# Peptides against a protein of PDB entry 6DSZ, part 12

Target 1, 361 residues: chain A of PDB entry 6DSZ
Amino acid sequence: NYVVTAQKPTAVNGCVTGHFTSAEDLNLLIAKNTRLEIYVVTAEGLRPVKEVGMYGKIAVMELFRPKGESKDLLFILTAKYNACILEYKQSGESIDIITRAHGNVQDRIGRPSETGIIGIIDPECRMIGLRLYDGLFKVIPLDRDNKELKAFNIRLEELHVIDVKFLYGCQAPTICFVYQDPQGRHVKTYEVSLREKEFNKGPWKQENVEAEASMVIAVPEPFGGAIIIGQESITYHNGDKYLAIAPPIIKQSTIVCHNRVDPNGSRYLLGDMEGRLFMLLLEKEEQMDGTVTLKDLRVELLGETSIAECLTYLDNGVVFVGSRLGDSQLVKLNVDSNEQGSYVVAMETFTNLGPIVDMCV

## One batch from the design tools (peptide; aimed at target 1 V335)

Design b1_p10_8 (made by RFdiffusion4)
Pose (drawn by RFdiffusion4):
Order: sequence, then C-alpha cells, then structure tokens
Structure b1_p10_8 (pose): chain A 361 residues (1-361), chain P 10 residues (1-10)
Amino acid sequence: as target 1 above (361 residues)
Amino acid sequence: LEEHLEELQE
C-alpha cells in the first residue's frame, strides 16, 4: 500500500514567541503536528521564513537563549520521546536548522500520566525539566558538552501531577506544581539540585488549592510567585503572600490556556472552551521605598475569539489565536470597545479543517 | 481596563 498527504495538518497545537531568526526578530513558531512553522512579525503582518518538517509529533515546544548566546535556541520533544535543541542559522543565502543536540529520553519503566507530557525550562536556562511518566521527573542539565542529550531521573513522591512550572526569582532551580491524592489536590514546592540528583524542601509551605486547579503560571521576576487557575477561583501563591478572586463570570467554562502579555506580568490573557478571551490583571502598588508590590487580582472579559489551544500576544495590541477545534486567527485588541462590549476584532482567519469527524465524496 | 489596554497599544 502507499500513503500520501493530501493536506497538511491544519490544527494548531502549540505556538511560542521569541527571537529565533536574529535578535529582535519577533518570531511566531506554530506547531501543527509533524510540521513546524516559523514567521517574522513584519509591517505586512505574519510573513514566514521557513516551514520545516520533522519525523515526530511535536509535544513540547519552548524557546530560550542560555547564558551568553546570540539568539534563542529552540527545544522540541516528540511524543515518541525524541528531544532536540535547534538553532536558526541563515549564515548563507539559504536557511538551515542546525541540530545543536539531540537524544531519546524514553524510560523503559514509566506510565504516561493524565494531562500528558509537560516540558518546562529553567528561568535562567539551568536545565530542561520533563514530566513524561507518573512519579518520575526527568532532568536534562544544560551545558555545551551535553550534545548527545543525556538525562537522569529524579523520583517524585507526588504520584498524580497536573501542571508543573519553574518559579522565577529563587536561590536555585525551584519547581511549583499542582498534584492530586486523596483529600483533594494541593500545591507543593521542590528544589531541583542537579549536583546531587535529588529533591530538596521547597521555598514555601504546601497550600490547599481548588479541587479543579488545572494550570500553573510562572510569574516573572519583579513580583515572583505562581498563579494557579482553577475552574472558579484564580489564586496567587508566593511564599506567605496569598491573593485570590472568584468571579462567577468564569465557572461557565473551564479556562484552558494562558499567555503572558507584559514582561512584568501585570497582564495575562486567558481562554475559555466557550471561546472567550479574558485579561487577568496583577495591579501594582509602588510604595515609599521605590519598590513595587502587588495588591489585587482583577479579571474582566475582553470579548471572544475562537476556541484556543494556544495563545500568544505578538506586537502592537495584536494576539495570535491558535485554534485546534476551529480556524486559527489574528486579533486586534482595542482600548475603545467600538462595537458592543467586544474589545476583540478579527483581522485574519486561517483555514482549519478542524477535527474531521466524518466526510463523503 | 482602558488604561491597561492603552498601555498595551504602546
């Protein structure tokens, strides 16, 4: 027999922003399935440079440039456990994606967990963290000689884990995650020590959170902490400081995705399965000593995009809406809500044949 | 909200 592709996969599973082509090259990297798309934000709008194709299902896609690098290094993990670090290199008149490092990191003894694979990267590029199998947190240290991607497993006493994030602004690599056991689910803190290959007691106390907490947000340096998004209550956790708001405006649909807007983290974007688009706020309270603190949380609805699996703010008040169940699109957010109450205006839609349930000729 | 959106446009 013989199989050909009549149409590339159109559903968007992942999208990231960063400087990948050059420095200050606003790139939008869209992950479909086996395809990877790279764009440059130009005055025209989204203009592509190179659409590559891999022999795997892109499950983790993150950007970073470690200590002393020219441009961001892209990291990709296949669902069949193929890890690689890539680098856009337009040295010549052509374009080549050199593979700085690669290595298969499948464990012969783990059970894939509910909520699938998670790929997290250190705030200062100390290591790559993986959550492939239950009870096994895999660490991949980041240096230069680790070109044949080597790795080692730590053990995780917490068995059922929902979402994991690296915390910003800590003495060393620290992890914040939501896990489940009997008696609800909780949030616990750990420290990754890649010198002894162990877990150390984390920065702050284990807190009880909402029963349906589904997302953890890495809050940037000026504030530090972690934002946990459940079904009905949005909570902020940072050591002893703790804030939460529970607008009934949210419970109607589960919040699925989040995206950082400002570098400060004062504004975030949220998405519903009902197709909404929120703005999560961390309002500031600059005090006498020239320092900046955080006072409250406020969530107010912006309008509605399509159902988003990915979410990314590009530039000049524009957000790329990566839709898996429908058409992905381009959106302009305006200060003046011109028509009705929607601060959201569609600019461009991308044909997504969506989940093809049935068909005929 | 309008103030935050104004900053967003900048």

Design b1_p10_8_s1 (made by RFdiffusion4, then SolubleMPNN; from b1_p10_8, 5 letters changed; failed a check: a repeat of another design)
Amino acid sequence: LKEALAELES

Design b1_p10_8_s2 (made by RFdiffusion4, then SolubleMPNN; from b1_p10_8, 4 letters changed; failed a check: a repeat of another design)
Amino acid sequence: LKEALEELEK

Design b1_p10_8_s3 (made by RFdiffusion4, then SolubleMPNN; from b1_p10_8, 4 letters changed; failed a check: a repeat of another design)
Amino acid sequence: LKEALEELES

Design b1_p10_8_s4 (made by RFdiffusion4, then SolubleMPNN; from b1_p10_8, 5 letters changed)
Fold by OpenDDE base, seed 5:
Structure b1_p10_8_s4 (fold): chain B 361 residues (1-361), chain A 10 residues (1-10)
Amino acid sequence: as target 1 above (361 residues)
Amino acid sequence: LKEALEEIEK
């Protein structure tokens, strides 16, 4: 009897950093197919706390902190459209992951989007948004007393959404998205009315963006607005200000993931399909009235890592590189470059044993 | 870049 010890999945398909175990602990959460790994980030490295088996492949994993919560909650959506909100509870040595709310958000009618599942959370924790199907935006209102995640759909006129985020600093929940039509790719915003269950006109739009515009980054205050990343260009728009750069270095490989370094959105990490790690810099200009505006955008090559599926900045220049295709890494960003001009040093490497082929016997 | 990286090490 060969007990094929089912090898635990090693390919990373998501990662997030926040305060999940406590208000004080910095956590790294890693999604590996159906498995969630929870670590505490320490000066000595990653300390494993808990591993959790999920009822399906993790498709979305986001931390959020509703008003009056001392620590972050975890939203998970599986590839089978099971949604849950999880809370970490520790009582002495007993560690429990509590399901605060759950629901299945699958629709009986709809074309699953070719670009996969997108899940986003409003920065003010008013709702969760889901792009699961073409021409639909699903909304899950966040209510503290509701153990059952109820969702409704709003029809999108834009059938081919590429990426979507909630914007910061909006009176109403506002989405910004890249979509494709026969004329090309465009950026649009909508306000989401929970009351009327419809979209209202958003604050701005940008028609005819780069043909390969693939990602939206919502920028926190004081800048606000969004960054749009393409193959050839990076653009910023906040309704009042537009900036665009076309650094030649990004043309070599498609940027596939990003992570915000600073709470104020002044720095981002970018990863491309060749494993290059970049820093995107938002240069500020302080106006005489004390307002902060975006002066310029810059992209700097930091070095090379494993091909990132996801990136997350931890602390003290340490970055977790979650890889699906290669080994995941902890890397250190250094102030000074090495002899090869790299600012990146691998601290730890996590072997990827490849895809677990679920042989359905 | 150096200034940006110096802020990360704090």
Scores: peptide ipSAE 0.251, ipTM 0.860, DockQ to the pose 0.936
OpenDDE base, seeds 1, 2, 3, 4: peptide ipSAE 0.243, 0.248, 0.238, 0.245; ipTM 0.856, 0.862, 0.856, 0.857

## One batch from the design tools (peptide; aimed at target 1 V318)

Design b1_p11_1 (made by RFdiffusion4)
Pose (drawn by RFdiffusion4):
Structure b1_p11_1 (pose): chain A 361 residues (1-361), chain P 11 residues (1-11)
Amino acid sequence: as target 1 above (361 residues)
Amino acid sequence: ATLNKDMTLEI
């Protein structure tokens, strides 16, 4: 037999922003399935530079540039456990994606968990963290000689884990995650020590959270902390400081995705399975001592995009809506809600043959 | 030849 592709996969599973082609090159990297697309934000709109293709299902896609780098290094993990670090290099008139490092990190003894694979990267590029199997948190230290991607496992007493994030602004690598056991589910803090290959007690107390907490957000440096998005209540956790708001506007549909807007983290974008688009706010309260603190949380609806699996703010009030169940599209957010109450205006839609359930000729 | 749901052509 013989199999050919009649149409590339059109569903969008992951999208990230960063400086990948050069410095201050606003790149939109879209993950389909075995395909990777790279764009440059130009005055025209989204204009591509190179559409590459890999021998794997892209499951983790994150961008970073470590201490003293020219441009961001791209990291990709295949669902069959192929890890690689890539670098866009247009040194010549052509384009080559050099593979700075690669290595298979499958464990012969783990069970894939509910909520699938999670790939997290340190705020200051200290390491790559993986959550491939239950009870096993894998660490990949980041240096130069680790070109054959080597790794080691730590053990995780917390068996059922939902979402994991690296916290910003800590003494060393610290992890915040939501896990489940009997008696509801909780949030616990750990420290990753890649000198002893162990877990140390985390920065703050274990808190009880909502029963359906599904997302953890890494809050940037000026504020620090973690935002946990459940079904009904949006909570902020940072040591002893704790805020939460529970608008009934949200319960109708589960919040699925989030995206950071400002570098400060004062504004966030949220998505419903009903196709909504929220703005999560962390309002500021600059005090007498020239310092900045956070006072409250506010969520108010912006309108509706398509159902998003990925979400990314690009530039000049424009957001790319990466849709898996429908057409991915380009959206302009306006201050003046011109028509009705939707601050959202469609600019461009991308044909997505979506989940093909049935068909005929 | 059969066109599959994933838009692959199998011969």

Design b1_p11_1_s1 (made by RFdiffusion4, then SolubleMPNN; from b1_p11_1, 8 letters changed)
Fold by OpenDDE base, seed 1:
Structure b1_p11_1_s1 (fold): chain B 361 residues (1-361), chain A 11 residues (1-11)
Amino acid sequence: as target 1 above (361 residues)
Amino acid sequence: AVLTLDGKIVL
């Protein structure tokens, strides 16, 4: 009996950084198909802590910290619509992953969206939002006093949502999304009423954005608003201020992933389909009243990496490049360029053996 | 859909 030790999946399909093991630990969490890997980020590199098998392919993986939690919780949604909320618990040398909540969020009625599963969490941890089906937005209220999290659907008039995020600094949970209609692509906002289980009019909209607008980035305070990334342009909007750039360098390859570097939203990493790594910079202007406004947007080419499926900034200029098509990497961002003009140095490379076909014989 | 809060350990 050759126990073919099924090779562990090596292709990365998601990554997130936060404080999952403790309030003080900086963690890197990596999704590899059905496997979750948990690391502590140290000055010496990544220290493995735990690996967890999931009941299906991980489609969404997000850290969040509800009011009165000392550390982050993990939301996972699988491709088969199994949702869970996980907590890390250590007791001496014993490490357990506790399921705080679990359930299936599949609907019997609905067209699965062509742009795949989107899962988002309100920055104030009031709800989880899920775009699973065309014309539906699923809400999971995050109420601590409830023994059961009762998910409900809100109907979207916009049938073809491309991407969606919750905005920061909103009195009510507010989504911002790119959608497509016969006239092109547009950006709209909605407030989400938990009481009425409906959408209210959001603070702003922008009709006729770039035809290939594909990603929404919610910008934290003090800027607020959102960044919309297209094939040719990057735009910022917060209701009061609009700014657009069209740097020629981004036209060469489609930007496919992003990650916030600074907590205040002043810098973002961008990765494209050629493995180019960019920095998006939000230049601030301080007003005489102490308000901060966006002065300008800039894009700088940092260098080349493996083709990123996901990016996450760790600390001290270290970035994890999660790759599905190539080797994942730890890279260092430097202030000064090398002789080739690159600001990126590979620190560690994680071999991707490709898709493991589990041949059940 | 409902998520049940049952505190189960995933091993």
Scores: peptide ipSAE 0.094, ipTM 0.727, DockQ to the pose 0.023
OpenDDE base, seeds 2, 3, 4, 5: peptide ipSAE 0.013, 0.019, 0.019, 0.056; ipTM 0.520, 0.610, 0.608, 0.703

Design b1_p11_1_s2 (made by RFdiffusion4, then SolubleMPNN; from b1_p11_1, 8 letters changed)
Fold by OpenDDE base, seed 5:
Structure b1_p11_1_s2 (fold): chain B 361 residues (1-361), chain A 11 residues (1-11)
Amino acid sequence: as target 1 above (361 residues)
Amino acid sequence: AILTLDRKVVL
């Protein structure tokens, strides 16, 4: 009897930081295929709290805090379209992960999008948005009383969505997305009407963005708007302000992930396909009326890490680098560079044993 | 200590 000890997955395919175990705890949540790992971030490092097996490969993992919740809830969507909202509950030494809501959001008809599953949450927690299929945007209204996730589809005229986010500071839930048509790539916004189950015209659009524009970052207040990341350029737009930079350093490798450092959206980590780690900085200008506007964008090379699938800032300049292709890392960001000009120091490395080939015997 | 846990951004 060869007990094939099923090797635990080590490749990271998602990570998120928030307050999941309590209001006070800082957590790192790591998705490794079907496994969710929950850590508490401590002065001594990462303390493991719980591991959870999910019913399928985790495709989306997002923390969100509905109004009146003291701690974050976890939204998970699997590659088999099983959606759930999870709550951490501790009672003495007993730790339970409670399913507050669940559902299968698979459609019978639709072409699965080539760019994979995108899942986003409205910053005001009004809805979850899902891009699962070309020409469809699935909405899951967030209602406190619903144990079953109800969803509906809105038709997107834009068949080839590259990335999508909810914007901050919008009266109605508003998406911003990069899409491709025969004329190139464009950015558009839509308001989402829950009542009418349709899109209304959003506040702005940007036609003919960079041909390789691949990511949208929603920027919180006071700036608002979005950052669009391409191969050659980074642009900001909020309807009134437009800025673009084309730093030569980003052209060398495709940026593939990002994470917001500051709550006000003044800094973002960027990771590329070579494992280079950048800081994107939003320089503010304070107007005489007390309004804050974006003055400039700047990109700084921090150093090199494992090739990030996901990045998350923890605290005290510590970043978790979740890697699918290499070893995941905890890295420290320093104010001063080392002799090699790097601001990055590896603190801990988590061995990636490679893909688990599920040999279906 | 690896972290200060003071919720401060260092850079």
Scores: peptide ipSAE 0.023, ipTM 0.623, DockQ to the pose 0.014
OpenDDE base, seeds 1, 2, 3, 4: peptide ipSAE 0.022, 0.023, 0.021, 0.023; ipTM 0.591, 0.617, 0.585, 0.598; seeds 2, 4 fail the geometry check

Design b1_p11_1_s3 (made by RFdiffusion4, then SolubleMPNN; from b1_p11_1, 8 letters changed)
Fold by OpenDDE base, seed 4:
Structure b1_p11_1_s3 (fold): chain B 361 residues (1-361), chain A 11 residues (1-11)
Amino acid sequence: as target 1 above (361 residues)
Amino acid sequence: AVLTLDGKVVL
């Protein structure tokens, strides 16, 4: 019996950066179908630490740090609705991945959403939110005193949610989402009441956004609010300030992924379907009262990469480009452009062997 | 749905 070592998946379907192995280590975590790869980011490059087999295709992978945790925990949701919270633990040379929590979050009733599984974590780690089915928002409370995390559903009136995020700086956990109805696409916010297990009216809404508005980016303080990415436009809203740009350069190809560069939300990487890499810049205006407002939005073309499924800014201008369709890359962002006007230099390329067709022989 | 906090090691 030749155990044909099933070729390891190479197509990247998710990546995240944080402090998973320790408080001091910067990690890159890469999802490749059922496989999780854990790296430490070093001055010399990516050091492999551990590989983890998951009982299903990874659909959501998010790092979060509950209060009193010294390092980040990892939330994973599979395409078959198996959820877990993982902790990295090293004991000498022994590296263990501890399941802090696990369970199946599938509902018996519900239409699976056509836009797939969305999983989000409140920035204050009060809850995990899951959009699995049309007209439902699942909440997993993150309570430390509970030996069991009891997920519940809230009915969502908006049946066609395109994307959803938790906002920053909100007294109660607040979601911001793009949805579609017969009148077009809109942005709405809801506060999530853990006590009453319902939505309350959120701080703001924006009706009639761009028809192809597809992504929500939650912006940290001091700006707060959200960025909405469309096909032709990028908009910012925080309840008090609205700003929109329509840079012609983004119209050429659909933006499909994003990643925050600066902890304060001043810069974001954007990747499009042609493998173009952009920087979105949020320019600050400091008010006389010390409040910070958004002055302007700018988009700069950095260069070209593999078509990104996910992007992760690491450190020192190094970016991981996770690709599903092509080779993943480690790239360097330079201050100065090359002769072609590109700020991007490929440092390393990770060969994508394509879909593992399980040839059941 | 319930997530059980059992602290199992994923091997």
Scores: peptide ipSAE 0.177, ipTM 0.823, DockQ to the pose 0.023
OpenDDE base, seeds 1, 2, 3, 5: peptide ipSAE 0.026, 0.007, 0.016, 0.032; ipTM 0.636, 0.460, 0.522, 0.629

Design b1_p11_1_s4 (made by RFdiffusion4, then SolubleMPNN; from b1_p11_1, 8 letters changed)
Fold by OpenDDE base, seed 5:
Structure b1_p11_1_s4 (fold): chain B 361 residues (1-361), chain A 11 residues (1-11)
Amino acid sequence: as target 1 above (361 residues)
Amino acid sequence: AVLTLDNKIVL
């Protein structure tokens, strides 16, 4: 009996930081294909808490905190369109992952988007948005009074959405997205009407962005708005203020992931296809009326890591680098550079054994 | 035209 110990997947395809196990615990959640790993971040490092087998390959993993929850809930969507909302529950030594909601959100009709599954959550937890198919935006209302979550589709006129996020500080849930048409790439906003199940005109648009604009970052208050990342440029827009930079250093390799460092959106980590780690800085200007506006954008090269599929800032300058192609890492960001000019020091490395080739025997 | 496909997510 050759017990092929099915090697557990080691390639990381998603990571998120939040307060999932308790209100007080800082957690790192790591998606490795069908496996979810839950850690507590401690002064001594990562403490493993639980591993969970999912209904399929994890495609979306987002933490969110509805009004009146003490800790974060976890939204997961799989590549087979199985959606769930999970809660961590500890009862003495017993650790359970409670499924609060579960369902399949697959449509019978639709072209799966070439840029894959996108799942986003409104910062005020009013809805989940899903871009699964070209020309459709699926909405899952997050109503507490409703025992059945009913997803619905809104038709997008824009067939080729590249990336989408919910904006912060909007009276109605508002999406910002990069899309491609025959004229190039553009940024648009829509308000989502839950009542009418339609899009209303959003607060702003930006036509003719960079041809390789690939990512939207929603910026929290006080700045608001969004950052658009391209191959050659980084652009900020909030409806009133526009600012663009084209730092030569980002042209060398495509930025593929990002993570917010500061709760106020003043700093973001950026990772590229060569494993370079950058800091994007939003320089503030305080107006005489007490309003905070964006003065400038700056990009700094921090150093080199494994090629990030995902990044998450933990605490105290520690970053988890989730890698699909290489070893995942815990890295420390230092204030001072080393002799090589790097601000990055590897603290721990997690061996990636590569893809499990299911040899069908 | 709103294409409402009601996917039920059971709580």
Scores: peptide ipSAE 0.030, ipTM 0.690, DockQ to the pose 0.016
OpenDDE base, seeds 1, 2, 3, 4: peptide ipSAE 0.023, 0.009, 0.000, 0.024; ipTM 0.605, 0.449, 0.398, 0.600; seeds 2, 4 fail the geometry check

Design b1_p11_2 (made by RFdiffusion4)
Pose (drawn by RFdiffusion4):
Parts: sequence; C-alpha cells; structure tokens
Structure b1_p11_2 (pose): chain A 361 residues (1-361), chain P 11 residues (1-11)
Amino acid sequence: as target 1 above (361 residues)
Amino acid sequence: LEEELEEMEEM
C-alpha cells in the first residue's frame, strides 16, 4: 500500500513567541502535528521564513537563550520521546535548522499520566524538566557538552500530578505544581538539585487549592509566585502572601489556556472552551520605599475569539489565537470597545479543517 | 481596564 498527505494538518496544538531568527526578531512558532511553522512579525503582518517538517508529533515546544547566547534556542520533544535543541542559522543565503543536541529520553518503566506530557524550562536556563510518566520527574541539565542529550530521573512521591511550572526568582531551581491524592488536590513546592539528583523541601508551605485546579502560571521576577487557575476561583500563591478572586463569570466554562502579555506579568490572557477571552490583572501598589508590590486580582471579559488551544500576544495590541477545534485567527484588542462589549476584532482567519469527524465524496 | 489596554497598545 502507499499513503500520501493530501492536506497538511491544520489544527494548531502549540504556539510560542520569542527571538529565533535574529535578536529582536518577533517570531511566531506554530506547532501543527508533524509540521513546524516559523514567522517574523513584520508591518505586513505574519510573514513566514521557513516551514520545516519533523519525523514526530511535537508535544513540547519552548523557547529560550541560555547564559551568553546570540539568539533563542528552540526545544522540541516528540510524543515518541525524541528531544532536540534547534537553532535558526541563516548564515548563508539559505536557511538551515542546525540540531545543537538530540536524544531519546523514553523510560522503560513509566506509565503516561492523565494530562499528558509537560515540558518546563528553568527561568535562567539551568535545566529542562519533563513530566512524562507518573511519579517520575525527569531532569536534563543544560550545558554545552550535553550534546547527546543525557538525562536522569528523580522520583516523585506525588503520584497524580496536574500541571508543573518552574518558579521565578528563587535561590535555586524550584518547582510549583498541583497534584492529586485522596482528600482533594494540593499544591506543593520542591527544589531541584542537579548536583545531588534529589528533591529538597520547597520554598513555601503546601496549600490546599480548588478541587479542579488545572493550570499553574509562572509569575515573573518583579512579583514572583505562582497563579493557579481552577474552574471557579483564580488564586495567587507566593510564600505567605495569598490572594484569590472567584467571579461567577468564569464557572460556565473551564479555563484552558493562558498567555503572558506584559514582561511584568501585570496582565494575562485566558481562554474558555466556550470561546471567550479574559484579561487577568495583577494590579500594582508602588509603596513608599520605591518597591512595587501586588494588591489584588481582577478578571474582566474582553469578548470572544474562537476556541483556543494556544494563545499568544504578538505586538501592537494583537493576539494570535491558535485554535485546534476551529479556525485559527488574528485578533486586535482595542481600548475603545467600539461595537457591543467586545474589545476583540478579527483581522485574519486561517482555514482549519478542524477535527474531521465524517466525510463523503 | 481601558488604561491597561492603552498600555497594551503601546507595546
């Protein structure tokens, strides 16, 4: 027999922003399935540079440039456990994606967990963290000689884990995650020590959270902490400091995705399965000692995009809406809510044949 | 909210 592709996969599973082509090259990297798309934000709108194709299902896609690098290094993990670090190199008149490092990191003894694979990267590029199998947190230290991507497993006493994030602004690599056991689910803190290959007691106390907490947000350096998005209550956790708001405006649909807007983290974007688009706020309270603190949380609806699996703010009040169940599109957010109450205006839609349930000729 | 969106347009 023989199989050909009559149409590339159109559903968007992942999208990230960063400087990948050159410095201050606003790149939008869209992950379909086996395809990877790279764009440069120009005055024209989204203009592509190179659409590559891999022999795997892109499951983790993150950007970073470690200590002393020219441009961001891209990291990709295949669902069949193929890890690689890539680098856009336009040194010649052509374009080549050099593979700085690669290595298969499948464990012969783990069970894939509910909520699938999670790939997290250290705030200061100390290591790559993986959550492939239950009870096994895998660490991949980041240096130069680790070109044949080597790795080691730590053990995780917490068996059922929902979402994991690296915390910003800590003495060393620290992890914040939501896990489940009997008696509801909780949030616990750990420290990753890649010198002893162990877990150390985390920065702060284990808190009880909402029963349906589904997302953890890494809050940037000026504030520090972690934002946990459940079904009905949005909570902020940072050591002893703790804030939460529970607008009934949210419970109607589960919040699925989040995206950081400002480098400060004062504004975030949220998405519903009903197709909404929220703005999560961390309002400031600059005090007498020239320092900045955080006072409250406020969520107010912006309008509605399509159902988003990915979410990304690009530039000049424009957000790329990566849709898996429908057409992905481009959106302009305006201060003046011109028509009705929707601060959201569609600019461009991308044909997504969506989940093809049935068909005929 | 309008103020936050104004700052967002400036970015």

Design b1_p11_2_s1 (made by RFdiffusion4, then SolubleMPNN; from b1_p11_2, 5 letters changed)
Fold by OpenDDE base, seed 5:
Structure b1_p11_2_s1 (fold): chain B 361 residues (1-361), chain A 11 residues (1-11)
Amino acid sequence: as target 1 above (361 residues)
Amino acid sequence: LKEALEEIESL
C-alpha cells in the first residue's frame, strides 16, 4: 500500500490582495491549483488563516467589493468553468467560507481560447466578464439576491482576444481589449449593455498597436483609460491622450504579469519571463484648472526575483511574487539599491516542489 | 525611483 501522500500543490497560479477576512485585515490570497490559501499580512509576515479546497483548478481569482459590503468578496472560476462567489465568515474561532453564489458557466458550443480563461470584474461591480471561448464574451450580472450565477454570451466579432479588462470611470460597463486579426494587433473598447445583452461602441480604439501587445491594464481615475504592454513598447490611451514609450530594457524579456501599487494607478509592478521586476510609473501633470493629466510613462528596473506568474503589492514595500516555475517569494522593495544595483531583497522564500504528477494508479 | 520607493515605505 503506497500511501501516495498527496503532496500539497506548491506552484502558485494566482494571487490577490485585499480585505477578505475583515474590513481591517489586509489579506493575501494564493491559488495553488485546487487550493486557496488565505493569509493575514502582519508586520511579522504572513499569518495563515485558512486553507480551502476548491472543486477544480483555480483559473480566475478576483476580489471585489459590491456597494454596501463591508469587506471584499471573492470570485473564483475553475478550469472546469465552475464559478462561485465566496465570503469569509468568522464566528468566534469558527471560520467558514460561505458560497454566496455559484454556477457552471460552460458552453456546449465554442472553441476554448488558446490564450486560456480570462475573468474580469467591473470596478463598479455591475458584472463579471469572462473570455472563455473565441468570439464570445460571457457576462455574469452581479445581483446580491441571486444565489445562482446566471450568465449570457455576447458575440465578439474579434475572434482572437489576447487580453481584456473593464475600464474605470465609465457610465456603462466598458471593456478594453487587445485582439489580433490578419492585419496585426489592435485595441478596442465596447460598452456592455446588460439590458440589450449586446455591445455598444466604446469610447475609443487604437488600431495597429505593437505586434506583441499582450496585456491590458485598466487605469483608475483621475487618469482613466488603459495601458497596453507589448514586447517593445508600453502605451497609454484614454480616448483623449495617447502616450508611448519603448524602453530598451523591456525588449530583453516578455512582461508576463503586472500589479497596481497605488489606488490611483500611479505605479505598477511588472514581472518578465527572466524574473526581472520593474516599476512602471505614471508621471502626473496638474493643469491650472485642477485636472490631472498623464505627462509621461517611465519604467525602472527594481531587481530580480523568481519568475512571477502573479505579483501583488501588500504594504510597506512588501511584494508577494507568486511563482509557478520557481519558488514563490516575499520581497521587500528598498529605497536604496544594494551593491548590485538591486532594490529588491528576498524576505521569505516558499519552496516549489514542482508539478504534482497525478499518477492515476 | 527613489521618491517612488520612499512613498511605498510611508504607506
Scores: peptide ipSAE 0.348, ipTM 0.875, DockQ to the pose 0.918
OpenDDE base, seeds 1, 2, 3, 4: peptide ipSAE 0.320, 0.306, 0.283, 0.250; ipTM 0.867, 0.863, 0.858, 0.848

Design b1_p11_2_s2 (made by RFdiffusion4, then SolubleMPNN; from b1_p11_2, 6 letters changed)
Fold by OpenDDE base, seed 5:
Structure b1_p11_2_s2 (fold): chain B 361 residues (1-361), chain A 11 residues (1-11)
Amino acid sequence: as target 1 above (361 residues)
Amino acid sequence: LKEALAELEKL
């Protein structure tokens, strides 16, 4: 009897940073297929706390903090549309991952979107949004007392959504999305009415963005608005201000992931398909009235890493590079470049043994 | 960039 010791998955398909174990702990959470790994970030590196088996491949993993929670909760959606909200609970040495809420959000009717599952959380924790199927936006209202995740669909006229985020600083939950139609790619916003279960007109739109516009980044206050990342351009729009850059360096490879460094959205990490790591910088201008506006966008090449599936800034210039195709890395951003002009130094490398072939024996 | 990176070491 060869006990095929089922090799643990090593390919990373998601990562998030926040305060999941406590209000004080900085955590790195890593999704590896059906496994969730929970670490505490320490000065010495990553301390493993818990591994959790999930009831399917993790497709969405997001931390969020509802009003009056002392620590973050974890939303997970699996590839089989099982949704849950998880809480970390420790009592002495006993560590439990508690399911606060769960539900299956699969629709009986709908075409699964070719670009896969998108899951987003409203920054004010009013709802979760899911793009699972073409022409539908699924909403899960966030209610503290509800153990059952109930969802409803809103029809999207835009059938080919590329990416979607909730905007910051909106009175009502507002989505911003890139979509494709026969005329090209466009950006649109909608307000989401929980009461009426419909979309209202959003604050702005931008028609005819770059043909390969692929990602939306919601920008926190004071800037607000969104960044749209394409193959050739990076654009910002907030309804009042538009700014675009076309740095030649980003044309060499497609940007595939991003992560916000600063809470105010002044800096972002960008990763491309060649494993290049960039810093996107939002330069501020303070007006005489005390308003802060975006002055400029700048992209700087930091160095090279493994090809990132996901990026997350930890602390002290340390970045986790979650890789599906290569080894995941813990890297340090240095103030001074090396002889090759790189600001990136690998601190730790996590061997990726490749895809687990689940041989159902 | 150098200033932006130097700010990361202070967090």
Scores: peptide ipSAE 0.379, ipTM 0.891, DockQ to the pose 0.894
OpenDDE base, seeds 1, 2, 3, 4: peptide ipSAE 0.372, 0.369, 0.365, 0.373; ipTM 0.889, 0.887, 0.886, 0.888

